# Ledger of designs, part 25: peptides against a protein of PDB entry 5TDY

Target 1, 88 residues: chain A of PDB entry 5TDY
Amino acid sequence: EKKIDGRRKAAVLLVALGPEKAAQVMKHLDEETVEQLVVEIANIGRVTPEEKKQVLEEFLSLAKAKEMISEGGIEYAKKVLEKAFGPE

## One batch from the design tools (peptide; made by RFdiffusion4, then SolubleMPNN)

Design b2_p14_6_s2 (from b2_p14_6 with D1G F3M V11I)
Fold by OpenDDE base, seed 1:
Structure b2_p14_6_s2 (fold): chain B 88 residues (1-88), chain A 14 residues (1-14)
Amino acid sequence: as target 1 above (88 residues)
Amino acid sequence: GEMFEKVVDAILKA
């Protein structure tokens, strides 16, 4: 498994959510973080299937660790995000 | 990374 830069992982995840949802998410971030993410998104280039898989897996892992969603919620989120990372 | 964790937290709050 190739290690991905944290900033890139964040950009990949936001792009997968789409512009509207990404904008809503960024409202919960500090200005400096948003500025950095905008740069990363602008230079994201091609996102490989491997990167998408790794980002999704780490997202779910962190979400579980934070215990912010139920087990049923995890399965739902998994399906939604997998669709977001799907064909573009 | 710190940035990724921040974004994950933001997603869960949005």
Scores: peptide ipSAE 0.672, ipTM 0.940, DockQ to the pose 0.729
Fold by OpenDDE base, seed 2:
Structure b2_p14_6_s2 (fold): chain B 88 residues (1-88), chain A 14 residues (1-14)
Amino acid sequence: as target 1 above (88 residues)
Amino acid sequence: GEMFEKVVDAILKA
């Protein structure tokens, strides 16, 4: 597994959600973070299938570690994100 | 990284 920069992972995740959902998410972030994310998204370039896979896995792992959602909630999130990423 | 964590947290709250 290749190491991916945290900022890049964030950008990949937001792009996968699509512009509408990404905008909704960014409304919950501070101005500085939003500005940084916009820069990362603008420079995202090509995202490999491995990067998409890794980002999803790390998202689920982090969400579970925070215990912010139940196992069922994680499964739901997994389905939503996998659908957003699309086939490779 | 902190930025990724912030985005994850935001997603879970949105």
Scores: peptide ipSAE 0.682, ipTM 0.941, DockQ to the pose 0.683
Fold by OpenDDE base, seed 3:
Structure b2_p14_6_s2 (fold): chain B 88 residues (1-88), chain A 14 residues (1-14)
Amino acid sequence: as target 1 above (88 residues)
Amino acid sequence: GEMFEKVVDAILKA
């Protein structure tokens, strides 16, 4: 897989959520991190299908590890994020 | 870096 910068992965994920949800998420981040993310989001440009796939997979992996989410919960989260990214 | 993990954590808490 092509390596993606961590800051870019974060921006891709937040943009997929939409501005309202992204704003709510960023309320849980420190000010400096938010400022950095806003810059990354502003300069996100074109997001490839490959990037979307990698970001989604890594998100699900981390979420499962951190929250010990059941398989059913992971399936639900996957569907929600797939809808957020939208069809191609 | 750590930024992606921070965002994931924030999403789970939001």
Scores: peptide ipSAE 0.675, ipTM 0.941, DockQ to the pose 0.729
Fold by OpenDDE base, seed 4:
Structure b2_p14_6_s2 (fold): chain B 88 residues (1-88), chain A 14 residues (1-14)
Amino acid sequence: as target 1 above (88 residues)
Amino acid sequence: GEMFEKVVDAILKA
């Protein structure tokens, strides 16, 4: 697997959520981070299936490690993103 | 990268 830049991973994740959900997420970020993400999103180009898979897996791993939400919450987040990254 | 972690945290909070 090719290593994906952290900024790109963030952009891929937000784009996958769609503009409405991405906007809600970015409300929880500082202004500087949002500005940086906008630049990354603007230059995201094509996102390969491999990248989507890697980003989803890393998201789930990090989310579980953070233990910020219940098991059900993790499953919910997984379903939301799986649907976003799912087959077309 | 820190940016990815920030976005993950934001998603979990949203």
Scores: peptide ipSAE 0.679, ipTM 0.941, DockQ to the pose 0.692

Design b2_p14_6_s3 (from b2_p14_6 with F3M E5Q V11Y)
Fold by OpenDDE base, seed 1:
Structure b2_p14_6_s3 (fold): chain B 88 residues (1-88), chain A 14 residues (1-14)
Amino acid sequence: as target 1 above (88 residues)
Amino acid sequence: DEMFQKVVDAYLKA
């Protein structure tokens, strides 16, 4: 399993969400953090199937562990990310 | 959609 940098994970997720949702997600971050993420997004290149899998699985794991969403919300999030990543 | 914000925070915190 290839280790993925935290900023890279964030970039992958933000790109998957699209520019409008990404902007909403980054609203609370400070200027320096936003700049760093923008650089990561600009240099994201190709996202491998393994990276997509890792990001999706970790996202769902975090969401469940932190009780951020209900079961219905988990299914919603899964659909959003799977559609964004597209078929491998 | 707040879930995505929290996950991003988790990524950046780690």
Scores: peptide ipSAE 0.709, ipTM 0.947, DockQ to the pose 0.110
Fold by OpenDDE base, seed 2:
Structure b2_p14_6_s3 (fold): chain B 88 residues (1-88), chain A 14 residues (1-14)
Amino acid sequence: as target 1 above (88 residues)
Amino acid sequence: DEMFQKVVDAYLKA
């Protein structure tokens, strides 16, 4: 795997989340960081499937570690199924 | 990767 610049990883993640989700995330960042991210997003260019996959995998790893949640997929799968087929 | 860490932290707060 190619090493991706940290700023680029942030931009790739936000783009992958979509504008609505990205906006909600950015509301929890300081103004200077937001401005920097906007520039990175504006200049992101092409995002390869490989980059996207790599960034999302690292994101999930970090998020799980920070939240101290299981590395298993059961809880995630439950959430996915609920979103896909409706709550029980 | 400070910026990436900040975004991850922000995501968890959102």
Scores: peptide ipSAE 0.686, ipTM 0.944, DockQ to the pose 0.703
Fold by OpenDDE base, seed 5:
Structure b2_p14_6_s3 (fold): chain B 88 residues (1-88), chain A 14 residues (1-14)
Amino acid sequence: as target 1 above (88 residues)
Amino acid sequence: DEMFQKVVDAYLKA
C-alpha cells in the first residue's frame, strides 16, 4: 500500500462519485475549498484502480465513523443476493 | 487530510 496525499484523495473520491454527485457534494463546501478541489481534480491525471480502491475503502471507513450509513457484512450480502437472484 | 475530511462531511450532508 502506498500513502496518498490528502488533497489527492479528495479529488479521487469526487471523480469516483461522478459529475452529478460530485456537484451535489461541492454545494456543501465553502468557496475556497471548492476552488482548491477544482485545481486538484484538473491535475488528477490518471487514477489507478489501486488508488480508487484505497480511497473508497478509507471513505467508507470515515463515513461510517462519522454517521450511520450502509454497512457491509452478512446482512448486506443477503440483500445483494436477494436483489440479484430473487426469493431464494 | 483535512480536505478529504471536508469532502466526506459534505457527502454526508448532501
Scores: peptide ipSAE 0.687, ipTM 0.943, DockQ to the pose 0.660
Fold by OpenDDE base, seed 3:
Structure b2_p14_6_s3 (fold): chain B 88 residues (1-88), chain A 14 residues (1-14)
Amino acid sequence: as target 1 above (88 residues)
Amino acid sequence: DEMFQKVVDAYLKA
């Protein structure tokens, strides 16, 4: 499998969330970091099924491993991302 | 929500 850099993974996730939620997610970041992410988002191009799968799986893994959210939150996030990454 | 912020931060840290 192809390794995806962190900035690309973030861009894929942010695009999947939509502009309103993406903006809320980035509101705590400094200006330089936001600018970097905006560039990645602007140049995201086509996201492959493999990339979508990797981002989703790593997202769930990170959230659980770091105890970032409850099981209910994981299920919510999973549904949001699966819908966004689903077939068009 | 906040869960997404933490995951994004983790991505950027890697």
Scores: peptide ipSAE 0.710, ipTM 0.946, DockQ to the pose 0.111

Design b2_p14_6_s4 (from b2_p14_6 with F3M V11I)
Fold by OpenDDE base, seed 4:
Structure b2_p14_6_s4 (fold): chain B 88 residues (1-88), chain A 14 residues (1-14)
Amino acid sequence: as target 1 above (88 residues)
Amino acid sequence: DEMFEKVVDAILKA
């Protein structure tokens, strides 16, 4: 596995959500963070399959840790997000 | 990874 910059991981995840959902998410972020993310998104370029895999796994891990999502909930979320990332 | 964690937190709140 290659280490991915935290800002890049954030950008990859937001892009995967799509513009509408990404906009809703960014409403919960401070202005400075939003500005930084916009720059990262603008310069995201090509996202490799490995990056998508790593970001998805880290997202699920953090989401489970923060909200104590059940195993069934994690599996469901995984399926939904896999579609959001699109084919590679 | 602070920015990534912020985004994850925001997703959970959205």
Scores: peptide ipSAE 0.690, ipTM 0.945, DockQ to the pose 0.725
Fold by OpenDDE base, seed 1:
Structure b2_p14_6_s4 (fold): chain B 88 residues (1-88), chain A 14 residues (1-14)
Amino acid sequence: as target 1 above (88 residues)
Amino acid sequence: DEMFEKVVDAILKA
């Protein structure tokens, strides 16, 4: 699979969540990170189905590794994000 | 990537 820049992956997730949820997420980030993400979001352009798939899969992998949510929670998050990305 | 991990962590906390 094609390698995606980490900053781009982050921007893809935030855009998929929508502006309201993205704002809530960014409250938990430092100012420097937020500034960088704003630039990436502004220049995100088109997000391909392949990018969406890769980003979602890596998100779920990291979420599981952090053990912050149950398996059921992971499945729920997966469905929410899949719906957020939407069909193209 | 560190930035991606930060965003993932933030999502889980939000």
Scores: peptide ipSAE 0.694, ipTM 0.945, DockQ to the pose 0.733
Fold by OpenDDE base, seed 3:
Structure b2_p14_6_s4 (fold): chain B 88 residues (1-88), chain A 14 residues (1-14)
Amino acid sequence: as target 1 above (88 residues)
Amino acid sequence: DEMFEKVVDAILKA
């Protein structure tokens, strides 16, 4: 698999959430980070199926490792991203 | 890398 830039991975996730959810997420980020992400989102272009798969897998891996949400919460997160990534 | 982790953390907090 091809390595994806960290900034691009972040942009892919936010776009997958949709504008409303992405806005809510960015409220938890500092201004400088938000500005950088907006630039990445504006230049995201085409996101390949392979990129979507890699980003989703890494997201789920990090979420589970942090143990910040229950197993049910992880399932919810998967559903939120299904619109862009498709069901697994 | 760090930006991605920040976004993941933000998603979990939102």
Scores: peptide ipSAE 0.695, ipTM 0.945, DockQ to the pose 0.727
Fold by OpenDDE base, seed 5:
Structure b2_p14_6_s4 (fold): chain B 88 residues (1-88), chain A 14 residues (1-14)
Amino acid sequence: as target 1 above (88 residues)
Amino acid sequence: DEMFEKVVDAILKA
């Protein structure tokens, strides 16, 4: 399994959400972080299925570890993000 | 991976 740069993981996740949802998320970020993310998104290029899988798994892991959402919420988030990433 | 964690937190708050 290839290690993915943290900045790239963030960009992949935001792109998967789509522009409208990504914009809503970015409202919760500081200006410097947003600027950095925009650069990463602009240079994202092709996202492989493996990268998508790794990013999704790490997202779920972090969300669960932070206990910010219930187990049911994790399953829901998984379904939403899987749909967002979409089939290829 | 600070940037990734920030985005995750933001998603959970949005």
Scores: peptide ipSAE 0.693, ipTM 0.945, DockQ to the pose 0.713

Design b2_p14_7_s1 (from b2_p14_7, 6 letters changed)
Fold by OpenDDE base, seed 2:
Structure b2_p14_7_s1 (fold): chain B 88 residues (1-88), chain A 14 residues (1-14)
Amino acid sequence: as target 1 above (88 residues)
Amino acid sequence: SAEEVAEIIKEWLK
């Protein structure tokens, strides 16, 4: 797997969440960070399915570690995100 | 939660 920049990972995740949910997440970030992420999203360009998968898997792994989701919920969440965002 | 997602993003941005 290719190493993905942290800013890039954040942008890919936020795009996958959609604008409404992304906005809710950004409410918990400082204004400077939000502005940086908005710029990153604006310049996201093409996101390959492999890159998206890698980001989402890392996110889900971290979410699991934080007990945000159950183990069984990981695969479910991946399917939901794939259906919502689709291949790029 | 949205806050928890934000915390993950903060980690990525470090």
Scores: peptide ipSAE 0.714, ipTM 0.953, DockQ to the pose 0.680
Fold by OpenDDE base, seed 1:
Structure b2_p14_7_s1 (fold): chain B 88 residues (1-88), chain A 14 residues (1-14)
Amino acid sequence: as target 1 above (88 residues)
Amino acid sequence: SAEEVAEIIKEWLK
C-alpha cells in the first residue's frame, strides 16, 4: 500500500465526487484551503485504480464512523458511491 | 452531507 499525502487524498476524493458535489463540499472549507485544493486537482494527473480504491476505502471507513452511511461492508458502500456520483 | 465530507477532508489536511 502506497502512502498518500492528505492533499492528494482530498483531491482524489473530490474528483471522484464530480464537480457539482465537490463544489458543495468545498463550500465548507476556508478560502485558502479551497485554493490549495484547486491547485491539487488541476495537477492531479493520473489516478490509478489502486490509489482511488485506497482513498475511497479510507473515506468510507471514516464516513461509516461518522454514521454517514448505514451498516454494511465497504464493498457495498463503494457500489453505492460509484452509482451515486459516477466514475471519474 | 457535504459538510460531513468536508470534515473528513479537513482531517486529511491537518
Scores: peptide ipSAE 0.719, ipTM 0.953, DockQ to the pose 0.727
Fold by OpenDDE base, seed 5:
Structure b2_p14_7_s1 (fold): chain B 88 residues (1-88), chain A 14 residues (1-14)
Amino acid sequence: as target 1 above (88 residues)
Amino acid sequence: SAEEVAEIIKEWLK
C-alpha cells in the first residue's frame, strides 16, 4: 500500500461523507484544524479509487475498534466498496 | 457519531 499522510486521509474521508455530514464532523474540531482541513479539501485534486478504498478501510477498522459499528456493518461496507471500486 | 468520527480524524492529524 502507498502511504497516505494524515491530512490527506482526513480530506478524503470528509469529501466522501459529503458537505453536510462533513460539516457536522468538523464542528467537533478546533478552529485552526477546521481551517487547515478546508484548505486541504479545496486542494484535494484527484482522489483515486485506490486511495478512497484505503482510507475508508482504515476508517472502518478504527470505527470497529471504537465500537462505532458492528462487524456486520463493516462487512456490508466492504461489499459496497468492492462493488463500487472493484475491477469491471 | 460525528464526534467519534472527529476523534479518528484527530488521530490522523497527530
Scores: peptide ipSAE 0.715, ipTM 0.953, DockQ to the pose 0.725
Fold by OpenDDE base, seed 4:
Structure b2_p14_7_s1 (fold): chain B 88 residues (1-88), chain A 14 residues (1-14)
Amino acid sequence: as target 1 above (88 residues)
Amino acid sequence: SAEEVAEIIKEWLK
């Protein structure tokens, strides 16, 4: 498994969420961090299916641990994010 | 929530 740096993971996730939800998330980050992430998103380039899968699975695992979603809702959430992200 | 998602991102950026 290819290791993905944190900035890349964040950018991939934010793109997957879409601009509206991404904006809501970024309201909770400081301005410097937001600017850095916007640059990462602007230069995200091609996201491989494996990379997207790794990021989303890690996110959902962490979200589950925080009880943000039910265990049975993980697969549903993954599908939503994947559809929002696109067929990359 | 959006705040919880942001916290996950913060962890990734550490």
Scores: peptide ipSAE 0.720, ipTM 0.953, DockQ to the pose 0.681

Design b2_p14_7_s2 (from b2_p14_7, 5 letters changed)
Fold by OpenDDE base, seed 5:
Structure b2_p14_7_s2 (fold): chain B 88 residues (1-88), chain A 14 residues (1-14)
Amino acid sequence: as target 1 above (88 residues)
Amino acid sequence: SAEEIAEIIKEWLK
Protein backbone atom coordinates (compact mmCIF):
# COMPACT_ATOMS: atom_id res chain seq x y z
CA GLU B 1 0.00 0.00 0.00
CA LYS B 2 1.04 3.58 -0.63
CA LYS B 3 2.57 5.62 2.16
CA ILE B 4 0.39 8.56 3.15
CA ASP B 5 1.80 11.83 4.44
CA GLY B 6 0.99 12.49 8.09
CA ARG B 7 -0.74 15.78 7.35
CA ARG B 8 -2.80 14.04 4.71
CA LYS B 9 -3.78 11.30 7.16
CA ALA B 10 -4.87 13.89 9.69
CA ALA B 11 -6.95 15.75 7.13
CA VAL B 12 -8.62 12.57 5.91
CA LEU B 13 -9.48 11.56 9.47
CA LEU B 14 -10.85 14.97 10.38
CA VAL B 15 -13.06 15.07 7.31
CA ALA B 16 -14.31 11.59 8.13
CA LEU B 17 -15.21 12.73 11.66
CA GLY B 18 -17.38 15.55 10.38
CA PRO B 19 -17.11 19.25 11.21
CA GLU B 20 -18.51 19.10 14.74
CA LYS B 21 -16.26 16.32 16.01
CA ALA B 22 -13.30 17.63 14.02
CA ALA B 23 -13.71 20.98 15.76
CA GLN B 24 -13.71 19.29 19.17
CA VAL B 25 -10.52 17.43 18.28
CA MET B 26 -8.77 20.53 17.00
CA LYS B 27 -9.44 22.34 20.29
CA HIS B 28 -6.63 20.17 21.65
CA LEU B 29 -4.13 21.29 19.00
CA ASP B 30 -2.12 24.49 18.96
CA GLU B 31 -3.42 27.35 16.85
CA GLU B 32 -0.76 27.07 14.18
CA THR B 33 -1.45 23.37 13.73
CA VAL B 34 -5.17 24.04 13.48
CA GLU B 35 -4.60 26.63 10.77
CA GLN B 36 -2.40 24.23 8.83
CA LEU B 37 -4.94 21.43 9.08
CA VAL B 38 -7.82 23.66 8.03
CA VAL B 39 -5.88 24.56 4.91
CA GLU B 40 -5.06 20.90 4.33
CA ILE B 41 -8.74 19.99 4.67
CA ALA B 42 -9.78 22.78 2.32
CA ASN B 43 -7.38 21.40 -0.29
CA ILE B 44 -7.98 17.72 0.37
CA GLY B 45 -9.39 17.12 -3.10
CA ARG B 46 -10.36 13.58 -3.93
CA VAL B 47 -9.90 11.01 -1.19
CA THR B 48 -9.81 7.53 -2.68
CA PRO B 49 -11.62 4.70 -0.92
CA GLU B 50 -8.28 2.94 -0.44
CA GLU B 51 -6.76 6.04 1.11
CA LYS B 52 -9.70 6.51 3.47
CA LYS B 53 -9.68 2.83 4.40
CA GLN B 54 -5.94 2.92 5.08
CA VAL B 55 -6.19 5.99 7.30
CA LEU B 56 -9.16 4.71 9.27
CA GLU B 57 -7.62 1.28 9.79
CA GLU B 58 -4.43 2.85 11.11
CA PHE B 59 -6.48 5.11 13.35
CA LEU B 60 -8.43 2.17 14.72
CA SER B 61 -5.22 0.28 15.41
CA LEU B 62 -3.80 3.23 17.32
CA ALA B 63 -7.08 3.76 19.15
CA LYS B 64 -6.96 0.12 20.26
CA ALA B 65 -3.43 0.59 21.56
CA LYS B 66 -4.67 3.54 23.61
CA GLU B 67 -7.65 1.50 24.84
CA MET B 68 -10.05 4.00 23.30
CA ILE B 69 -12.16 1.19 21.84
CA SER B 70 -12.49 -2.55 22.28
CA GLU B 71 -11.07 -5.18 19.96
CA GLY B 72 -14.59 -6.17 19.04
CA GLY B 73 -15.38 -2.63 18.06
CA ILE B 74 -12.31 -2.45 15.86
CA GLU B 75 -13.11 -5.70 14.11
CA TYR B 76 -16.67 -4.57 13.49
CA ALA B 77 -15.46 -1.22 12.18
CA LYS B 78 -13.04 -2.96 9.82
CA LYS B 79 -15.89 -5.03 8.41
CA VAL B 80 -17.95 -1.91 7.86
CA LEU B 81 -15.01 -0.22 6.13
CA GLU B 82 -14.40 -3.26 3.95
CA LYS B 83 -18.04 -3.22 2.90
CA ALA B 84 -18.08 0.50 2.17
CA PHE B 85 -14.60 1.07 0.78
CA GLY B 86 -13.51 -2.22 -0.73
CA PRO B 87 -12.23 -2.47 -4.28
CA GLU B 88 -14.46 -0.56 -6.69
CA SER A 1 -12.33 11.15 23.35
CA ALA A 2 -11.54 14.23 21.31
CA GLU A 3 -8.35 14.67 23.30
CA GLU A 4 -7.22 11.12 22.59
CA ILE A 5 -7.92 11.54 18.89
CA ALA A 6 -5.89 14.74 18.93
CA GLU A 7 -2.95 12.84 20.42
CA ILE A 8 -3.03 10.42 17.50
CA ILE A 9 -3.07 13.33 15.07
CA LYS A 10 -0.15 14.93 16.89
CA GLU A 11 1.80 11.73 16.40
CA TRP A 12 1.04 11.72 12.68
CA LEU A 13 2.27 15.30 12.42
CA LYS A 14 5.67 14.59 13.95
Scores: peptide ipSAE 0.713, ipTM 0.952, DockQ to the pose 0.677
Fold by OpenDDE base, seed 4:
Structure b2_p14_7_s2 (fold): chain B 88 residues (1-88), chain A 14 residues (1-14)
Amino acid sequence: as target 1 above (88 residues)
Amino acid sequence: SAEEIAEIIKEWLK
């Protein structure tokens, strides 16, 4: 798999969350970081299914580690991602 | 939570 830049990962995740949730998340970041990410999002261009899958799977793994969601939820989410962005 | 998601993003930006 291709290594994804951290800023790129953040931008992909924020776009995936949608503008409302992304805005909530960004309220917890410092102003300079927000400005940087907004620029990154504005220039995000094409996000491949594989790239999106990688970012979301890593996010879910980290979310599991933080006990943000149940293990079953992580497994379900991974299955959804596989069905949506897996074999193509 | 939004705060927890932000913490993950902060880690990615380090």
Scores: peptide ipSAE 0.713, ipTM 0.953, DockQ to the pose 0.683
Fold by OpenDDE base, seed 3:
Structure b2_p14_7_s2 (fold): chain B 88 residues (1-88), chain A 14 residues (1-14)
Amino acid sequence: as target 1 above (88 residues)
Amino acid sequence: SAEEIAEIIKEWLK
């Protein structure tokens, strides 16, 4: 597993969420942070399936810790991610 | 929630 820069992780997640949800999320960030992330998103380039899977799995783990989603939901999401972005 | 997701992002940016 390759280490991913925090700014990169944030950009990958926001793109994965889609523009509508990403916009909602960024409303809770300060102006300087938003500007930083917009630049990262604009220059995100190619996101490999492995990178996307890694970011989303870390996000799910953190979301569980914050009790944002149920364990069952996380397990299901992981299975979906494995099918979509796992090794072929 | 969007706010909770933002908190995760803030942690990544530290």
Scores: peptide ipSAE 0.715, ipTM 0.953, DockQ to the pose 0.657
Fold by OpenDDE base, seed 2:
Structure b2_p14_7_s2 (fold): chain B 88 residues (1-88), chain A 14 residues (1-14)
Amino acid sequence: as target 1 above (88 residues)
Amino acid sequence: SAEEIAEIIKEWLK
């Protein structure tokens, strides 16, 4: 796996969430951070399926650690991602 | 929650 910059990860995640949910999330960030992320999103360019999968898997792992989702939920989500993006 | 997602993003931005 390629190491992904944190700003890039955030941008990829926010785009994946969609504009409505992304907006809700960014309401919990300071204005400077929001502006930075908006720039990152504007310049996101091509997001490969591998990159998107990697970001989402890391997100799910962290979400599980925060008990946002169950173990079964994260494993199911990972399988969905695998079927959706791979192999290529 | 949106707040919890934001916390993850904050970690990425550190």
Scores: peptide ipSAE 0.714, ipTM 0.953, DockQ to the pose 0.692

Design b2_p14_7_s3 (from b2_p14_7, 4 letters changed)
Fold by OpenDDE base, seed 4:
Structure b2_p14_7_s3 (fold): chain B 88 residues (1-88), chain A 14 residues (1-14)
Amino acid sequence: as target 1 above (88 residues)
Amino acid sequence: SAEEIAEIIKEWLE
């Protein structure tokens, strides 16, 4: 798999969350960071299914580690990602 | 939560 830099991962995640949730998340970041991420989002270009899957799987793994969602929820989410972006 | 998601993003940006 291709390594994705942190700024790219963040931008992909924020776009995936949608503008409303992304805005909520960004309220917890400092202003300079927000400005940087907005630029990244503006220049995000094409996000491949593999890239999106990779970012979301890493996010879910970290979310599980922080006990943000149940283990069952993580497994379900991974299955959804596999169905949506796996066979391609 | 939005705050917890932001924490993950902060980790990615470190």
Scores: peptide ipSAE 0.716, ipTM 0.952, DockQ to the pose 0.715
Fold by OpenDDE base, seed 5:
Structure b2_p14_7_s3 (fold): chain B 88 residues (1-88), chain A 14 residues (1-14)
Amino acid sequence: as target 1 above (88 residues)
Amino acid sequence: SAEEIAEIIKEWLE
C-alpha cells in the first residue's frame, strides 16, 4: 500500500468525522496546526476509497491501542469499511 | 473522545 503523508491522513480523518466532530477535535490542537489542517482539508481533492480505508484502519488500530474502543468495535468497523470502500 | 482523537492526529503530524 502507498504511504500517506501525516497531514494528509489527518485531513482525511477530519473530513470523515464531519464538520461538527472535526471542530471538537481541532479545539485540542494549537492555532497554527488548526490553520494548517483547515487548508489541507480545503485542498483535499479526491480521496480514493483505498486511501480512506487505509487512514481509518490505522486510526482504529491506534484508537484500540489507546483503549478508546474495544476490539470488537474495531473488527465491526473494519467490516463496515471493507464493504463500503472495497475494490470498485 | 475528541481529545483522544486529537492525540492521534498530533502523532501523525510529528
Scores: peptide ipSAE 0.716, ipTM 0.952, DockQ to the pose 0.686
Fold by OpenDDE base, seed 3:
Structure b2_p14_7_s3 (fold): chain B 88 residues (1-88), chain A 14 residues (1-14)
Amino acid sequence: as target 1 above (88 residues)
Amino acid sequence: SAEEIAEIIKEWLE
């Protein structure tokens, strides 16, 4: 597993969420952070399936810790991610 | 929620 820096993880997640949801999320960030993330998103380039899977799995783990989603929902999401972005 | 997602992002940026 390759280590991904925080800025990259955030950019990958925001792109994965889509522009509408990403915009809602960024409303809760300070202006300086938003500007930083916009730059990261603009320069995100190619995101490999492995990288996307890694970021989303970490996100799900953190979301569980914050009780944002149920364990069942996380397990289902992981299965979907494995099917879509796992080894081919 | 969007706010909770933002908190995760803040953690990644620390």
Scores: peptide ipSAE 0.718, ipTM 0.952, DockQ to the pose 0.715
Fold by OpenDDE base, seed 2:
Structure b2_p14_7_s3 (fold): chain B 88 residues (1-88), chain A 14 residues (1-14)
Amino acid sequence: as target 1 above (88 residues)
Amino acid sequence: SAEEIAEIIKEWLE
């Protein structure tokens, strides 16, 4: 796996969430951070399936650690991602 | 929640 910059990870996640949810998330960030992320999103360019998968898997792992989702939920989500992006 | 997601993003940006 390629190491992904934190700013890049955030941008990839926000794009994956969609504009509505991303907007909700960014309401909890300071204005300077929001502006930085908007720039990152604007310059996100091509996001490979591998990169997207990696970011989402890390997100799910962290979400599990924060007890945002159940173990079964994270494993199911990972399987969905694998099926969606596996054969590249 | 959106707030919890934001916390993860904050961690990435540290």
Scores: peptide ipSAE 0.716, ipTM 0.952, DockQ to the pose 0.700

Design b2_p14_7_s4 (from b2_p14_7, 4 letters changed)
Fold by OpenDDE base, seed 4:
Structure b2_p14_7_s4 (fold): chain B 88 residues (1-88), chain A 14 residues (1-14)
Amino acid sequence: as target 1 above (88 residues)
Amino acid sequence: SPEEVAEIIKEWLE
């Protein structure tokens, strides 16, 4: 497993969410952070399936910890993301 | 929620 930079993780997640959802998320970030992330997204280049999977799994783990999703919903959420966004 | 997702991102950026 390759360690992924935090800025990279954020960019990968936001791209995976799509422009509309990403915009909703970024409304809750300060202006400087948004500008930084926009630059990261613009320079994201190729996202490997392994990298995307790693980021999304970490996200889901953290989401579970914040009780954003049910315990049994992790696998469901992974499948939803897989179906919605496919391999990249 | 978008706010909760943003909090995760903030943690990644710390």
Scores: peptide ipSAE 0.713, ipTM 0.952, DockQ to the pose 0.719
Fold by OpenDDE base, seed 3:
Structure b2_p14_7_s4 (fold): chain B 88 residues (1-88), chain A 14 residues (1-14)
Amino acid sequence: as target 1 above (88 residues)
Amino acid sequence: SPEEVAEIIKEWLE
């Protein structure tokens, strides 16, 4: 598995979420961070299916740890995210 | 929530 830097992970996630949801997320970040992420998104280039899968799986793991999603709902959440944000 | 997602992003950027 290839290591992905944090800036890249954040950009991949935000692009996967789509502009509307990404905008809601970025409302909770400071101005300097938003500017940084906008640059990363603008220069994201091609995102491989492997990168997207890796980022989303790490995100789901962290989301579970923060109790954003229930233990029993993790598999359901994975399916929903794969359908909505996975490979097209 | 969007706030919780933002916290994960902050952790990635540390």
Scores: peptide ipSAE 0.716, ipTM 0.953, DockQ to the pose 0.748
Fold by OpenDDE base, seed 1:
Structure b2_p14_7_s4 (fold): chain B 88 residues (1-88), chain A 14 residues (1-14)
Amino acid sequence: as target 1 above (88 residues)
Amino acid sequence: SPEEVAEIIKEWLE
């Protein structure tokens, strides 16, 4: 497992959410942070399946801890990730 | 919620 920079993780997540959802999320961030993330997204380049999977799995874990999603939702999401990105 | 997602991002940026 490769260590992923926090800014990189955020950019990967926001891109995965899509522009509409990402915009909604960024409304809750300060202007300076938004500008930084926009730059990160613009320069995101290629996102490997492993990198994307790693970011999304960490996100799901944190989301569960914050009671944002049910346990069943976590397990379902993991299966989706496995199908989409393989056992890399 | 978008707010909760933003909280996770804030943690990553710390």
Scores: peptide ipSAE 0.715, ipTM 0.953, DockQ to the pose 0.715
Fold by OpenDDE base, seed 5:
Structure b2_p14_7_s4 (fold): chain B 88 residues (1-88), chain A 14 residues (1-14)
Amino acid sequence: as target 1 above (88 residues)
Amino acid sequence: SPEEVAEIIKEWLE
């Protein structure tokens, strides 16, 4: 497993959410951070399935810890990720 | 919520 820097993780997550959902999330960030992340997204380049899986699994773990989702929800999401983001 | 997702992102950026 490769370590992913925080800016990259954020960009990968936001891209995965899609522009509409990402925009809603970014409303809660300061303008400088938004500008930085937009640049990161624009220059994200290739995101491997492994990166996507790693970022989303970490996100789900953190989301569970913050009680954003149920345990069943995270398990279901993992199954979806395993099916969608396998090796290409 | 979008706010909660943003909080996770903030943590990643710290």
Scores: peptide ipSAE 0.715, ipTM 0.952, DockQ to the pose 0.730

